# Peptides against a protein of PDB entry 3J47, part 142

Target 1, 121 residues: chain A of PDB entry 3J47
Amino acid sequence: IRLTNQLKSLKGLQSKLKDVVEYLDKVINKELPINHTILGKLQDVFNLLPNLGTPDDDEIDVENHDRINISNNLQKALTVKTNDELMVIYISNLVRSIIAFDDLIENKIQNKKIQEQRVKD
Target 2, 26 residues: chain B of PDB entry 3J47
Amino acid sequence: NAQYHLLVKQGDGLLTKLQKYGAAVR

## One batch from the design tools (peptide; made by RFdiffusion4, then SolubleMPNN)

Design b2_p30_6_s2 (from b2_p30_6, 16 letters changed)
Fold by OpenDDE base, seed 1:
Structure b2_p30_6_s2 (fold): chain B 121 residues (1-121), chain C 26 residues (1-26), chain A 30 residues (1-30)
Amino acid sequence: as target 1 above (121 residues)
Amino acid sequence: as target 2 above (26 residues)
Amino acid sequence: DKKAEEELEEKLNNMQEILNKVHELLKSLE
């Protein structure tokens, strides 16, 4: 039961990561805005990842050592992939913040020009 | 990894410039 | 005032430089 749940959770995470990558590609392509709900669900998955990485130090028989190594390698590979996806999200958010800031600056410049014109009239 | 670090470094450089500009517009 | 116009122009130029860098970053992500 526990191994099946771990495998299901891992498959779920992999599917979700794929969905996040696809979503990020759409955001990079300006097809969709950043969905905070997807980001929140991703963060929840990430917050669960460290808890999934604690092998209970229960004495597991020698035959499971290869399965534990495969699980750890898969978890490490998923963590790396996850970190890469988080970086893409971070960069996308950074770019969005920059654009929003540039727009704010332009609005401030325009407002200043309008005020200067009103003082001349 | 190296391309990723380069991209992050470029993003940080842009953020720093944005911060300087924001401070100059205040 | 001419000095205030020059300062505004400098700010605009700085904004354009930042925008160009944003475009280069976006291009590096593609």
Scores: peptide ipSAE 0.329, ipTM 0.839, DockQ to the pose 0.066
Fold by OpenDDE base, seed 2:
Order: structure tokens, then C-alpha cells, then sequence
Structure b2_p30_6_s2 (fold): chain B 121 residues (1-121), chain C 26 residues (1-26), chain A 30 residues (1-30)
């Protein structure tokens, strides 16, 4: 019973992870807009993933080492990919903020010119 | 890692400049 | 009037410097 429930939970997690990857691929391909809420939840999931890279369990048999190493390498690769994506989003938001400030400044300059013209008339 | 830290540092520098600009526009 | 114009010009120059830094950042991502 306990093992079957763990396997079912793991399969559910795998399915959800696949759905997230498919969503991320659609976002990368510009088929869907970036959803910040989904990305934040994904980041939380990655932060809650146990660091499988703590070397302090010195006694787990050599034959499982390849599967654990592949899982750790995959987790590291996914973490790097997620960090890169978050960085691109961050930069994109910074650029949008800068453009919005530029527009605000231009509007302020124009408003000042209009006021100066009204005082001259 | 080093490239990531460099990019983050550059982004923080830009954010600081943006904040200074926003304060100067007020 | 002149002092306010100089302050506006300084603000514009600061904006251009920020834009240039953004362009350099974008170029560093390519």
C-alpha cells in the first residue's frame, strides 16, 4: 500500500512536470504568454527539491550511482535552464520598465513645453 | 556561473541607475 | 528657466546612458 501510493504520487509528479515542460516550450515558441504565477510556482518546486548533491551519504551502492548521477545532472541542468529563463524574463521586465520611464520622461518634457507655450501666449 | 554573476551584477547596476533616475524625475 | 532646462538635459543624458547600458546587456546575451 505505501509503495503503491509513492509510485502513484511519483507518476503524478512526472505527468505534471511534463505539462510544465510543454507549457514552457509553448512560451519559448511565443505560442503562449509568459505566466509569472506558473513560473513562480515552478521556482518554488525547484527550491523544495532536495539537493540530491549532498555527498554525505557515503554508503549507497555503486550500481545506483549512475541513475543518481543522471538524476542529479538532469536536476542541475533543469536548474540552470530555469535560471537562464528567469534571467531573460528579468531583463525583459527591466527593458519594459526603462521604456515606460522613457515614455514618462518624454510626456513630462512635452507637458513642460506645452506649459511654456501657454505662458508665452 | 561567472557569466551569470556578471549579468546579475550588470542588471543590478542598471536597476540602481533606474532608481536614481526615478528619484531625479520626482 | 535656464536651471530647469539644464536639469532636464541632465535627466535626458542619464536616460541615454541607461539605454546604452541596456543595449550592451542585450548584446552580451547574444
Amino acid sequence: as target 1 above (121 residues)
Amino acid sequence: as target 2 above (26 residues)
Amino acid sequence: DKKAEEELEEKLNNMQEILNKVHELLKSLE
Scores: peptide ipSAE 0.316, ipTM 0.839, DockQ to the pose 0.071
Fold by OpenDDE base, seed 5:
Structure b2_p30_6_s2 (fold): chain B 121 residues (1-121), chain C 26 residues (1-26), chain A 30 residues (1-30)
Amino acid sequence: as target 1 above (121 residues)
Amino acid sequence: as target 2 above (26 residues)
Amino acid sequence: DKKAEEELEEKLNNMQEILNKVHELLKSLE
Protein backbone atom coordinates (compact mmCIF):
# COMPACT_ATOMS: atom_id res chain seq x y z
CA ILE B 1 0.00 0.00 0.00
CA ARG B 2 2.64 2.65 0.99
CA LEU B 3 4.92 1.78 -1.96
CA THR B 4 1.98 1.86 -4.37
CA ASN B 5 1.01 5.28 -3.04
CA GLN B 6 4.61 6.47 -3.39
CA LEU B 7 4.76 5.16 -6.95
CA LYS B 8 1.44 6.86 -7.73
CA SER B 9 2.73 10.09 -6.20
CA LEU B 10 5.94 9.79 -8.23
CA LYS B 11 3.95 9.22 -11.42
CA GLY B 12 1.78 12.19 -10.54
CA LEU B 13 4.90 14.26 -9.90
CA GLN B 14 6.41 13.12 -13.20
CA SER B 15 3.23 14.10 -15.03
CA LYS B 16 3.20 17.48 -13.27
CA LEU B 17 6.87 17.98 -14.09
CA LYS B 18 6.11 17.25 -17.74
CA ASP B 19 3.26 19.76 -17.62
CA VAL B 20 5.62 22.27 -16.00
CA VAL B 21 8.24 21.69 -18.71
CA GLU B 22 5.60 22.19 -21.40
CA TYR B 23 4.45 25.33 -19.59
CA LEU B 24 8.03 26.58 -19.28
CA ASP B 25 8.63 25.98 -22.98
CA LYS B 26 5.52 28.04 -23.73
CA VAL B 27 6.74 30.76 -21.35
CA ILE B 28 10.21 30.75 -22.97
CA ASN B 29 8.51 31.05 -26.36
CA LYS B 30 6.46 34.00 -24.93
CA GLU B 31 3.21 32.14 -25.67
CA LEU B 32 2.09 32.34 -22.02
CA PRO B 33 2.89 34.59 -19.06
CA ILE B 34 4.67 33.14 -16.05
CA ASN B 35 2.24 31.87 -13.44
CA HIS B 36 3.91 32.74 -10.15
CA THR B 37 1.60 30.39 -8.24
CA ILE B 38 2.67 27.37 -10.33
CA LEU B 39 6.33 28.34 -9.93
CA GLY B 40 5.91 28.79 -6.17
CA LYS B 41 4.26 25.37 -5.81
CA LEU B 42 6.97 23.82 -7.95
CA GLN B 43 9.66 25.42 -5.78
CA ASP B 44 7.90 24.08 -2.68
CA VAL B 45 7.84 20.58 -4.19
CA PHE B 46 11.55 20.82 -4.96
CA ASN B 47 12.38 22.12 -1.51
CA LEU B 48 10.61 19.02 -0.17
CA LEU B 49 12.45 16.63 -2.54
CA PRO B 50 15.82 16.86 -0.71
CA ASN B 51 14.04 15.84 2.49
CA LEU B 52 12.78 12.64 0.80
CA GLY B 53 16.37 11.43 0.24
CA THR B 54 17.83 11.27 3.76
CA PRO B 55 18.31 7.52 4.16
CA ASP B 56 17.36 6.73 7.70
CA ASP B 57 20.16 4.37 8.85
CA ASP B 58 17.81 1.34 8.96
CA GLU B 59 19.40 -2.04 7.99
CA ILE B 60 19.47 -1.96 4.20
CA ASP B 61 19.72 -5.45 2.69
CA VAL B 62 22.11 -5.63 -0.32
CA GLU B 63 19.12 -5.72 -2.72
CA ASN B 64 17.87 -2.51 -1.11
CA HIS B 65 21.33 -0.93 -1.45
CA ASP B 66 21.23 -1.25 -5.24
CA ARG B 67 17.62 0.00 -5.27
CA ILE B 68 18.59 2.92 -3.02
CA ASN B 69 21.58 3.75 -5.21
CA ILE B 70 19.32 3.68 -8.27
CA SER B 71 16.74 5.77 -6.39
CA ASN B 72 19.41 8.24 -5.22
CA ASN B 73 20.87 8.45 -8.73
CA LEU B 74 17.40 9.00 -10.17
CA GLN B 75 16.63 11.58 -7.49
CA LYS B 76 19.96 13.30 -8.13
CA ALA B 77 19.32 13.25 -11.88
CA LEU B 78 15.82 14.65 -11.31
CA THR B 79 17.26 17.33 -9.01
CA VAL B 80 19.84 18.31 -11.63
CA LYS B 81 17.17 18.41 -14.34
CA THR B 82 15.03 20.56 -12.07
CA ASN B 83 17.89 22.91 -11.31
CA ASP B 84 18.52 23.29 -15.03
CA GLU B 85 14.84 24.04 -15.64
CA LEU B 86 14.82 26.60 -12.81
CA MET B 87 17.93 28.22 -14.26
CA VAL B 88 16.29 28.46 -17.68
CA ILE B 89 13.27 30.14 -16.06
CA TYR B 90 15.52 32.49 -14.11
CA ILE B 91 17.50 33.45 -17.21
CA SER B 92 14.28 33.90 -19.20
CA ASN B 93 13.02 36.30 -16.53
CA LEU B 94 16.32 38.18 -16.61
CA VAL B 95 16.10 38.49 -20.40
CA ARG B 96 12.54 39.81 -20.11
CA SER B 97 13.65 42.34 -17.49
CA ILE B 98 16.52 43.50 -19.69
CA ILE B 99 14.23 43.86 -22.73
CA ALA B 100 11.82 45.89 -20.60
CA PHE B 101 14.70 48.14 -19.52
CA ASP B 102 15.82 48.48 -23.14
CA ASP B 103 12.35 49.59 -24.17
CA LEU B 104 12.25 52.01 -21.22
CA ILE B 105 15.59 53.55 -22.16
CA GLU B 106 14.68 53.80 -25.83
CA ASN B 107 11.41 55.48 -24.85
CA LYS B 108 13.33 57.90 -22.63
CA ILE B 109 15.75 58.73 -25.46
CA GLN B 110 12.86 59.25 -27.88
CA ASN B 111 11.02 61.47 -25.39
CA LYS B 112 14.15 63.55 -24.94
CA LYS B 113 14.58 63.94 -28.71
CA ILE B 114 10.93 65.01 -29.00
CA GLN B 115 11.44 67.61 -26.24
CA GLU B 116 14.58 68.94 -27.93
CA GLN B 117 12.69 69.28 -31.23
CA ARG B 118 9.85 71.13 -29.47
CA VAL B 119 12.31 73.60 -27.91
CA LYS B 120 13.90 74.29 -31.33
CA ASP B 121 10.52 74.95 -32.98
CA ASN C 1 27.45 20.83 -8.90
CA ALA C 2 30.39 23.05 -9.89
CA GLN C 3 28.84 23.94 -13.26
CA TYR C 4 25.53 24.70 -11.54
CA HIS C 5 27.24 26.96 -9.01
CA LEU C 6 29.11 28.68 -11.82
CA LEU C 7 25.87 29.30 -13.73
CA VAL C 8 24.17 30.60 -10.57
CA LYS C 9 27.13 32.86 -9.85
CA GLN C 10 27.05 34.20 -13.41
CA GLY C 11 23.30 34.78 -13.12
CA ASP C 12 23.78 36.62 -9.82
CA GLY C 13 26.50 38.74 -11.38
CA LEU C 14 24.16 39.59 -14.22
CA LEU C 15 21.36 40.43 -11.78
CA THR C 16 23.72 42.72 -9.88
CA LYS C 17 24.64 44.49 -13.11
CA LEU C 18 20.97 44.80 -14.00
CA GLN C 19 20.29 46.32 -10.57
CA LYS C 20 23.16 48.79 -10.95
CA TYR C 21 21.87 49.71 -14.36
CA GLY C 22 18.33 50.20 -13.03
CA ALA C 23 19.70 52.38 -10.24
CA ALA C 24 21.75 54.42 -12.72
CA VAL C 25 18.64 54.97 -14.90
CA ARG C 26 16.79 56.31 -11.88
CA ASP A 1 21.54 68.43 -22.39
CA LYS A 2 24.52 66.85 -24.18
CA LYS A 3 25.86 65.44 -20.89
CA ALA A 4 22.50 63.80 -20.17
CA GLU A 5 22.50 62.27 -23.68
CA GLU A 6 25.97 60.87 -23.09
CA GLU A 7 24.77 59.36 -19.79
CA LEU A 8 21.80 57.74 -21.58
CA GLU A 9 24.11 56.34 -24.25
CA GLU A 10 26.39 54.93 -21.56
CA LYS A 11 23.34 53.36 -19.92
CA LEU A 12 22.26 51.85 -23.26
CA ASN A 13 25.74 50.43 -23.79
CA ASN A 14 25.69 48.90 -20.31
CA MET A 15 22.35 47.26 -21.09
CA GLN A 16 23.70 45.88 -24.36
CA GLU A 17 26.58 44.36 -22.43
CA ILE A 18 24.13 42.77 -19.99
CA LEU A 19 22.07 41.41 -22.92
CA ASN A 20 25.19 39.89 -24.42
CA LYS A 21 25.99 38.22 -21.10
CA VAL A 22 22.44 36.85 -20.88
CA HIS A 23 22.81 35.43 -24.39
CA GLU A 24 26.08 33.78 -23.37
CA LEU A 25 24.37 32.29 -20.31
CA LEU A 26 21.51 30.95 -22.43
CA LYS A 27 24.03 29.46 -24.84
CA SER A 28 25.82 27.79 -21.91
CA LEU A 29 22.53 26.14 -20.85
CA GLU A 30 21.87 24.79 -24.22
Scores: peptide ipSAE 0.327, ipTM 0.844, DockQ to the pose 0.079
Fold by OpenDDE base, seed 3:
Structure b2_p30_6_s2 (fold): chain B 121 residues (1-121), chain C 26 residues (1-26), chain A 30 residues (1-30)
Amino acid sequence: as target 1 above (121 residues)
Amino acid sequence: as target 2 above (26 residues)
Amino acid sequence: DKKAEEELEEKLNNMQEILNKVHELLKSLE
């Protein structure tokens, strides 16, 4: 039962990661703003992922060990993929912040030029 | 892993530059 | 102050360089 639930949770995470990738692609394409709620939920999933890999010390039947190792490898691979996705989100946010600062600076420069022209008139 | 850490390091360097820039525009 | 404007422009250029690096990083993730 626990392994099946872990596998189901991992599949759910994989589906959510796919949705995040699709969302990130839309964000990269400037079609949608960043959903902070999705990002927060992803971070929560990441913080929970290390806990999903801690086996409670209950009796290891040898057949479960290979499944656990495969699950852990898949979880690690999914963790890496999700880290890459979070990185893309982070970078995209940085880019947006940079653009916003650029626009702010340009606006300040323009305002200063307007003030300098008003003082010359 | 190594590429990821390099990318993170580059992002952090970028963030630091952005922060310095934001502080200097204030 | 003209010097402050030049410093602002230099900072803007630095930001553009940052932006370009971010675009390269995004492209590397695709």
Scores: peptide ipSAE 0.345, ipTM 0.853, DockQ to the pose 0.076

Design b2_p30_6_s3 (from b2_p30_6, 17 letters changed)
Fold by OpenDDE base, seed 5:
Structure b2_p30_6_s3 (fold): chain B 121 residues (1-121), chain C 26 residues (1-26), chain A 30 residues (1-30)
Amino acid sequence: as target 1 above (121 residues)
Amino acid sequence: as target 2 above (26 residues)
Amino acid sequence: DKKDEEELEKQIENMKRILEKVHELLKKLE
């Protein structure tokens, strides 16, 4: 029962991770706006992942210790990679926001110039 | 980690400046 | 009116500086 629930939870996590990757790809491709709530939950998952990979040090043979160290290193590398991907997405949105504001300001300037010309005529 | 946090802080600072600017143009 | 236009131009220049900083941040991610 407990092992089956853990496998089900792991499968659920794997499915969610796939959905996140697909979402991130859509955001990178500008197909969807970033949902800050999804990003926050993803960050929470990644902050919890390192804590899931600390086995109690007291019962694992030397071969398992090497596998655990490899798993922890892979998990750290995946966490770093994901943080970098999230940063790229964050900055891409920042740039998009700045461009949208620039266009808005240019439009306001042009509208003011047009109004000033109409008052002089 | 430290470079990541620095970049995020710089981005947030830029967003805040952009928001202040957008509010001044309204 | 002319002062408001100068203020608006100054604001645009500030946005350009923000955009340049964002571009610098993007280059640091590449």
Scores: peptide ipSAE 0.266, ipTM 0.828, DockQ to the pose 0.081
Fold by OpenDDE base, seed 2:
Structure b2_p30_6_s3 (fold): chain B 121 residues (1-121), chain C 26 residues (1-26), chain A 30 residues (1-30)
Amino acid sequence: as target 1 above (121 residues)
Amino acid sequence: as target 2 above (26 residues)
Amino acid sequence: DKKDEEELEKQIENMKRILEKVHELLKKLE
């Protein structure tokens, strides 16, 4: 029962990672704004995932230990991959903010130049 | 990863400078 | 995958270029 739940959770995580990648691609292509709700749900899943991988230390045979270690390594690898994806989302937001500030700065520079021209006339 | 964190930190630093400038020019 | 890492690296490089441009603009406003 626990192994099937771990596989289901892993499949769910993999599907969600795929959704995050697809969402990132749409964000990069400027097709969609970043949905903070998806990000929050992703963080909640990540905060819950470490708790799904703690075996209470009572009695599992040596053959299951290698499968548990592989599952934990895969879960760690997926956690790292998703942390990297979250970082890409964060950076994409920073870049958008920076571009918006750049446009604001350019608009202010243009407005100052227009005012300086009007004072010289 | 470390280079990526450095880039994020630089971006955050720049964003903070831009925010300060945007507040000073209001 | 190596392709995803290369694509991420390209995005980081593009962002560095944007950051440099914004830095130059800030320096012109000082």
Scores: peptide ipSAE 0.264, ipTM 0.830, DockQ to the pose 0.027
Fold by OpenDDE base, seed 3:
Structure b2_p30_6_s3 (fold): chain B 121 residues (1-121), chain C 26 residues (1-26), chain A 30 residues (1-30)
Amino acid sequence: as target 1 above (121 residues)
Amino acid sequence: as target 2 above (26 residues)
Amino acid sequence: DKKDEEELEKQIENMKRILEKVHELLKKLE
């Protein structure tokens, strides 16, 4: 039961990581505005974390209370770490998009200057 | 957290500037 | 855990440096 719940939580985190990667791919493709959906998905992860850790209340002995608290603290720490890593990936993609857009602007400015010079000659 | 929100805000500010330049160059 | 936090902090610092370079490039286009 406890190992199965940890595996289910890990699979839930992996699914959310996949959803964030898929969202980042949509942001790279300019299909969606960056900040609100990542923050919303992160909030959804934080709201789902308590629900991923609820054992059905019908048969768990009092001797596991300290081990459940340690598992919840580890899961919370892993979630914070995963959030920070996803946030780093997000900013890296934002920066790449900014650089690519800057290069496109510079190329257009240069092309306009070349055309204006050719019309004056 | 706070440093991260500052970095995101700076990225959004840069993106907004780039969008204005892209519209002026169009 | 602490080493992973330090590596994340180093990545954030590298991203800040890239954003500063992009900001300087944008200022040269103004």
Scores: peptide ipSAE 0.263, ipTM 0.827, DockQ to the pose 0.026; fails the geometry check
Fold by OpenDDE base, seed 1:
Structure b2_p30_6_s3 (fold): chain B 121 residues (1-121), chain C 26 residues (1-26), chain A 30 residues (1-30)
Amino acid sequence: as target 1 above (121 residues)
Amino acid sequence: as target 2 above (26 residues)
Amino acid sequence: DKKDEEELEKQIENMKRILEKVHELLKKLE
């Protein structure tokens, strides 16, 4: 029962990760703004993943050690993949913030030039 | 891992610069 | 003032350099 629930949770995580990738692609293409709620949920999943990998209590025979190593490697690979996704989101937000700030500076410069022209007339 | 940490540190350095510029233009 | 415009232009140039570094970081993630 516990292994089936872990596999179901992993499949759910994989599906969510795919949705995040598709969202990231739209964000990179400037089609959608970054949803901070998706980022926060992804960070929460990451902070919970190390705690999901601690087997507190009861009876894992030696044949499960290879499955645990595969699960830990998969969790680590998923952790790396989602860290890379979070990083792409973070960088994309940074780029958008810089562009918006450049536009703000340009608008301030233009407004100042317009005011200086109005004072000379 | 090391490349990831370097990339994160570079991103944080850029964010800090962006924040300083944002404060100077307000 | 002309000095304030020059400082704003310098800020824009610094932001462009930040964008270039961000673009280089993105290329390293690809």
Scores: peptide ipSAE 0.289, ipTM 0.840, DockQ to the pose 0.076

Design b2_p30_6_s4 (from b2_p30_6, 17 letters changed)
Fold by OpenDDE base, seed 1:
Structure b2_p30_6_s4 (fold): chain B 121 residues (1-121), chain C 26 residues (1-26), chain A 30 residues (1-30)
Amino acid sequence: as target 1 above (121 residues)
Amino acid sequence: as target 2 above (26 residues)
Amino acid sequence: DEKDNEELDKQLENMQRILTQVHELLKSLE
């Protein structure tokens, strides 16, 4: 029972990972807009993934080294891509913050001018 | 990697300027 | 105070410079 449930969960995870890859490929190809919710969940998944890049397991057979290197390269490539997307989001939020501050400053200037006119009348 | 680090460094510089500005307006 | 308005104008100019730098950064990403 416990092993069968773990296998089912792993198969479900594999299917979801495939769907995420297909989605990411469509986003790369500009067929779909970047969905921030999917990206956030993907980031959470990557943060929960153990650092697959710790080379300290020296004892695993030579044939598994190529698969581990592919996984590490994929994780690194996904980290770079996620980092680029995070950077775009960060810059977009920064621009929004700057615009909001500009509007706030303009509003403060206008409010001060209105108060000065009211004190002079 | 180098272009990414340059872009991050430029973004951090902008963030620092924005933070200084926000502190000066308070 | 006129001095406070001058400081606010200086702050606005600084924001415009930051905004220009953000636009240049966005152009470098395109």
Scores: peptide ipSAE 0.304, ipTM 0.840, DockQ to the pose 0.072
Fold by OpenDDE base, seed 2:
Structure b2_p30_6_s4 (fold): chain B 121 residues (1-121), chain C 26 residues (1-26), chain A 30 residues (1-30)
Amino acid sequence: as target 1 above (121 residues)
Amino acid sequence: as target 2 above (26 residues)
Amino acid sequence: DEKDNEELDKQLENMQRILTQVHELLKSLE
């Protein structure tokens, strides 16, 4: 029962992560705006993940060692994948900020040019 | 890890340039 | 005023360079 629930939660997380990647690809393609709620949920998942990877030192049952190594490798791979996804989100936000600043600069230049024309008239 | 650090470093460089610009426009 | 416009234009050019670098980074992630 617990293992099945963990597998279901992991599949759910993987599906959500895929949805976020697809969302990020759409953001990169300028099709959709960044959803801060998805980012917040991903951050919450990451804050919960460190608690999944500390095996308490005590019962090293030899049969669990291979499963623990596979789990740790999977968790590490998932952590890397989500770090990559967070990086893409961060870069996408930076690009949007840069575009917004570019528009602000252009607006300031235009406003200045309009003021200079008004002073000459 | 190295590619990630390179991407982060490039992002930080961009952020720093953006901050310098924001300060110069004020 | 003219010096301020030149500085603004220089800053705009710098932002365009930054935007190009970000696009190249995005393209390297694809």
Scores: peptide ipSAE 0.334, ipTM 0.855, DockQ to the pose 0.070
Fold by OpenDDE base, seed 3:
Structure b2_p30_6_s4 (fold): chain B 121 residues (1-121), chain C 26 residues (1-26), chain A 30 residues (1-30)
Amino acid sequence: as target 1 above (121 residues)
Amino acid sequence: as target 2 above (26 residues)
Amino acid sequence: DEKDNEELDKQLENMQRILTQVHELLKSLE
């Protein structure tokens, strides 16, 4: 029962990660702003993922070992994917920040030029 | 993991530069 | 003031370089 629930939760996480990737692709394409709620949930998942891999010290039946390895591999794969997605979000925000600063710098340069022209007239 | 850490490090470096430029523009 | 504008332009160039690096990073994540 617990392993099945973990697999179900992991599948649910994978589905959410897919949704996040799709959202990230839209963010990269500048179609949508970053949803901080999705980011927060993804961070929470990332922070919880290492904890989901702590084996409760319950008896190592050999049948559980293969399932644990599959679960750990899937969890690791999901962690990597989540990390990549978070990185894409981070980079996307960084790019937006850079663009905003570029615009700010350009606006300041223009404002200075306008002020210099007004003083010369 | 190594690529991730490299990317994070590059991003942080970029962010730091961006912050410096933003402060210079203010 | 002209020197300050040159410095600002240099800053813009640096930001563009940063932007390019960020785009490459994004591309590496796709």
Scores: peptide ipSAE 0.331, ipTM 0.850, DockQ to the pose 0.073
Fold by OpenDDE base, seed 4:
Structure b2_p30_6_s4 (fold): chain B 121 residues (1-121), chain C 26 residues (1-26), chain A 30 residues (1-30)
Amino acid sequence: as target 1 above (121 residues)
Amino acid sequence: as target 2 above (26 residues)
Amino acid sequence: DEKDNEELDKQLENMQRILTQVHELLKSLE
């Protein structure tokens, strides 16, 4: 039961991670806006990942130590991938913010030039 | 991890600069 | 008004520097 639940959770995480990567690729390609809901879910997954691999202090028999090490290595690899995805999302949001500010500054400059021309006429 | 933290730190620096520009444009 | 335009131009230049930094960050991710 516990192993099946872990495998199901891992498959669910892998599927969500794939969906996030596909979403991030679309955001990088400027095809879609950043979905805050997907970002929030990714953050939730990231916050849950450490908790899924912290052995609760229950007596894990020495024979499970190799399985725990493999699980920890996999969790670490997944954590790195999740960090990379979060980083891409963060950079994408940053770039979008910069573009929005650039447009705002340009609009302000244009409006000011138009006002100055109207005062000279 | 260290590269990720460095990149996040660089991004935060950029956001801070962007916020200063937004405040100066208002 | 002229001082405000000069300040706006400085802001634009600074934004271009920020954009350049973002592009370098993006290149570091590729």
Scores: peptide ipSAE 0.333, ipTM 0.855, DockQ to the pose 0.075; fails the geometry check

Design b2_p30_7_s1 (from b2_p30_7, 20 letters changed)
Fold by OpenDDE base, seed 4:
Structure b2_p30_7_s1 (fold): chain B 121 residues (1-121), chain C 26 residues (1-26), chain A 30 residues (1-30)
Amino acid sequence: as target 1 above (121 residues)
Amino acid sequence: as target 2 above (26 residues)
Amino acid sequence: MDKELDEELKNMEIELSNVHKLLEELEKQR
């Protein structure tokens, strides 16, 4: 029962990670704004990943050691992949913020030039 | 890791310059 | 003043272009 639940949780995590990748691609393509709720849920999943990879210290049956190592390695690999995806989101947000500030600064400069022309007339 | 840290560092550098410029335009 | 702002804006545009290139390189590695 526990192994089936872990596999189901891992499959659910993989599906959510795929949904986040698809969301990221739409965000990169400027088709959708960043959903802070998806980002927050991904961070929560990341913070829960160490807890999903710690089987409660009380049921380390020696026969599962190879499956636990494979699960821990897969969980580490998924953790790294999730971190890399969060990083791409962060940079994409940073770039968008910079573009928006650049446009705002240019608009302020243009407005100032228009005001200076109106004071000279 | 290293390429990511480089990219983050460049983004932070650009953000810092943008903040300085935004303060000079006020 | 306006010339100094235009030069500073141009420097930020160059840096923004460099960040976009690095983002594109990261996307190509995924």
Scores: peptide ipSAE 0.303, ipTM 0.853, DockQ to the pose 0.066
Fold by OpenDDE base, seed 2:
Structure b2_p30_7_s1 (fold): chain B 121 residues (1-121), chain C 26 residues (1-26), chain A 30 residues (1-30)
Amino acid sequence: as target 1 above (121 residues)
Amino acid sequence: as target 2 above (26 residues)
Amino acid sequence: MDKELDEELKNMEIELSNVHKLLEELEKQR
């Protein structure tokens, strides 16, 4: 029962991670804004994941030790992959903020030039 | 890891400059 | 004032270009 639930949760996480990648590709393509709610929920899932990978040190039979090492390596690989995705999201937001700021500066410069022209007329 | 931290540090540097500029334009 | 804004805008464009290059390098590593 516990292993089946872990495998189901892992499949659910993998599906969500795929959705995040597809969302990031749309963000890179400038098609969609970042959904901060999806990002926050993903971060919450990751903050909870370290608690799923600490075996309670007291009751794991030697036959499960190889499966636990594989699970821990997979969890580390998933954590790295998601840190990379979160970074791409962060950078994409940063780039969008810079572009929006650039447009704001240009608009301010244009408005100032228009006002200076109106004072000379 | 090291490239990741470098990229984040560069992004934070850019954000800090952006904030300084936004304060100077106000 | 306007010259300082133009210089600061240019510095931001250079930094934006550097961020784009880093993103492209990360995409090439995938």
Scores: peptide ipSAE 0.287, ipTM 0.852, DockQ to the pose 0.065
Fold by OpenDDE base, seed 5:
Structure b2_p30_7_s1 (fold): chain B 121 residues (1-121), chain C 26 residues (1-26), chain A 30 residues (1-30)
Amino acid sequence: as target 1 above (121 residues)
Amino acid sequence: as target 2 above (26 residues)
Amino acid sequence: MDKELDEELKNMEIELSNVHKLLEELEKQR
C-alpha cells in the first residue's frame, strides 16, 4: 500500500512537473505570464520528496535496497529536472526584468529630453 | 549544471549593470 | 551624458542577446 502510494505520488509529481515544463515553454514563448504560485507548489512538492523516499526504518528488509535505490535515483532525477525548470523560470524572470528596466530607462531619458526642450522654448 | 551556473552569472552581471545604469539616470 | 547612456544601453542589449542565445542552447539540449 505505501509503495503504491509513493509510486502514485511520484507519477503525480512527474505529471505536475510536465505541466510546469509546458507552462515554462509557454512563458518562454511569451504566450503566458510566469505564475509564482505554480513554482511555490512545485518547490513544496520537492521539499516533500525526501520524505516520500525515506521508508520508515521499521520495514527495511534487505530485498528492498534495489527498489529504494531506484526510487532515490528517480527522486534525484526529478529534483534535477525541477532545479532545471526553476532555473529556466529564474532566467526568464531576470530577462523580463532587464527588458522592463531598459524600457524604464529609455522612458526616463525621453522625459528628460522633453523637459530640456521645454526649458529652451 | 556548469552551463547553467554560467548563464546565471551572466544574468546577474547584466542585472548589476542595469542597476548601475538606473542609478546613473536618477 | 545622453551618448554615454546610449552606449550603456547598447552594452546591456548585447548582454541580453547573449543570455537569450544561451537559453536557446539550453532548450535545444533538453
Scores: peptide ipSAE 0.291, ipTM 0.848, DockQ to the pose 0.064
Fold by OpenDDE base, seed 1:
Formats: structure tokens, C-alpha cells, sequence
Structure b2_p30_7_s1 (fold): chain B 121 residues (1-121), chain C 26 residues (1-26), chain A 30 residues (1-30)
């Protein structure tokens, strides 16, 4: 039961990671704004990943040790991949914020120049 | 990793300049 | 004052262009 749930969660995570990659490609292409709800769910999945790697200390049969090492390596690889995706999202948000602030500042300068011209007339 | 840290550092530098400019325009 | 602000804005546009180039290089490596 636990291993089947981990495999289902892993397939669910892999599907969500694919959806996040497709979403990131659309965000990079400026086709869509970053959805904070997708980011929040991805962060929640990331925060739950460390807890998926703690088997309660009771009853690991020796035949499961190789499967546990493979599961831990796969969880680590998924954690690294998720971190790299979150990283690209963070940079994309940073760049978008910088552009939006630049446009806002330029608009304020133009408005100030227009006010100074109106006071001289 | 190193290129990413460089990109983040450049973005943070630009954001800091933009914040200073935004404070000077207010 | 206005000339200093225009020069600072131009410097930020150059830095923004450099960040965009670095982002494109990072995307090409993925």
C-alpha cells in the first residue's frame, strides 16, 4: 500500500512537473502571467518531499533496501529537478518585476515633465 | 549553478538600482 | 536632476538587456 501510494504520488508529481515545464515555457514566451496558485502548489509539493523520504523506523525487510535506495535517489533527483524549475520561475518573475518597475518609473518621469511644463505655461 | 547565481546576482543588482530610483522619483 | 534620472534609466535598460541575454543562455543549456 505505501509503495503504491508513493508511485502514484511520484507519477502525479511527474505529471505536475510536466505541466509546470509547459507553463514555464508559456511564461518565458510571455504568453501567460505566472500563476501564484501553481507556484504555491509546487512549493507545497517541495515541502512535502522531505517527509516522503522518512519511513517510520519499524520493519524494513532487507529485500526492500535496494528499492529504498532507488526511491531515495529518485526523490533526490526529483527534488533537484523541482529546485531548477522553481529557480527558472523565480528568475522569470524577477525579470518581469524589473520590466514593470522600469515602465512605472519612466511613466512617472514623463508625468513629472508634463507637470513641470504646465507650471511654466 | 554558477551561471544561475550570476544571473540572480545581476537581477538583484538591477532590482536594487530600480528600488533606489523609484525612491528618488517619489 | 532630470538628466541624471535619464542616465540612470538608460543604465537600467542596459542591465535589463544583459539579464535577458543571460536568461536566454540558461534556457539554451536546459
Amino acid sequence: as target 1 above (121 residues)
Amino acid sequence: as target 2 above (26 residues)
Amino acid sequence: MDKELDEELKNMEIELSNVHKLLEELEKQR
Scores: peptide ipSAE 0.301, ipTM 0.846, DockQ to the pose 0.065

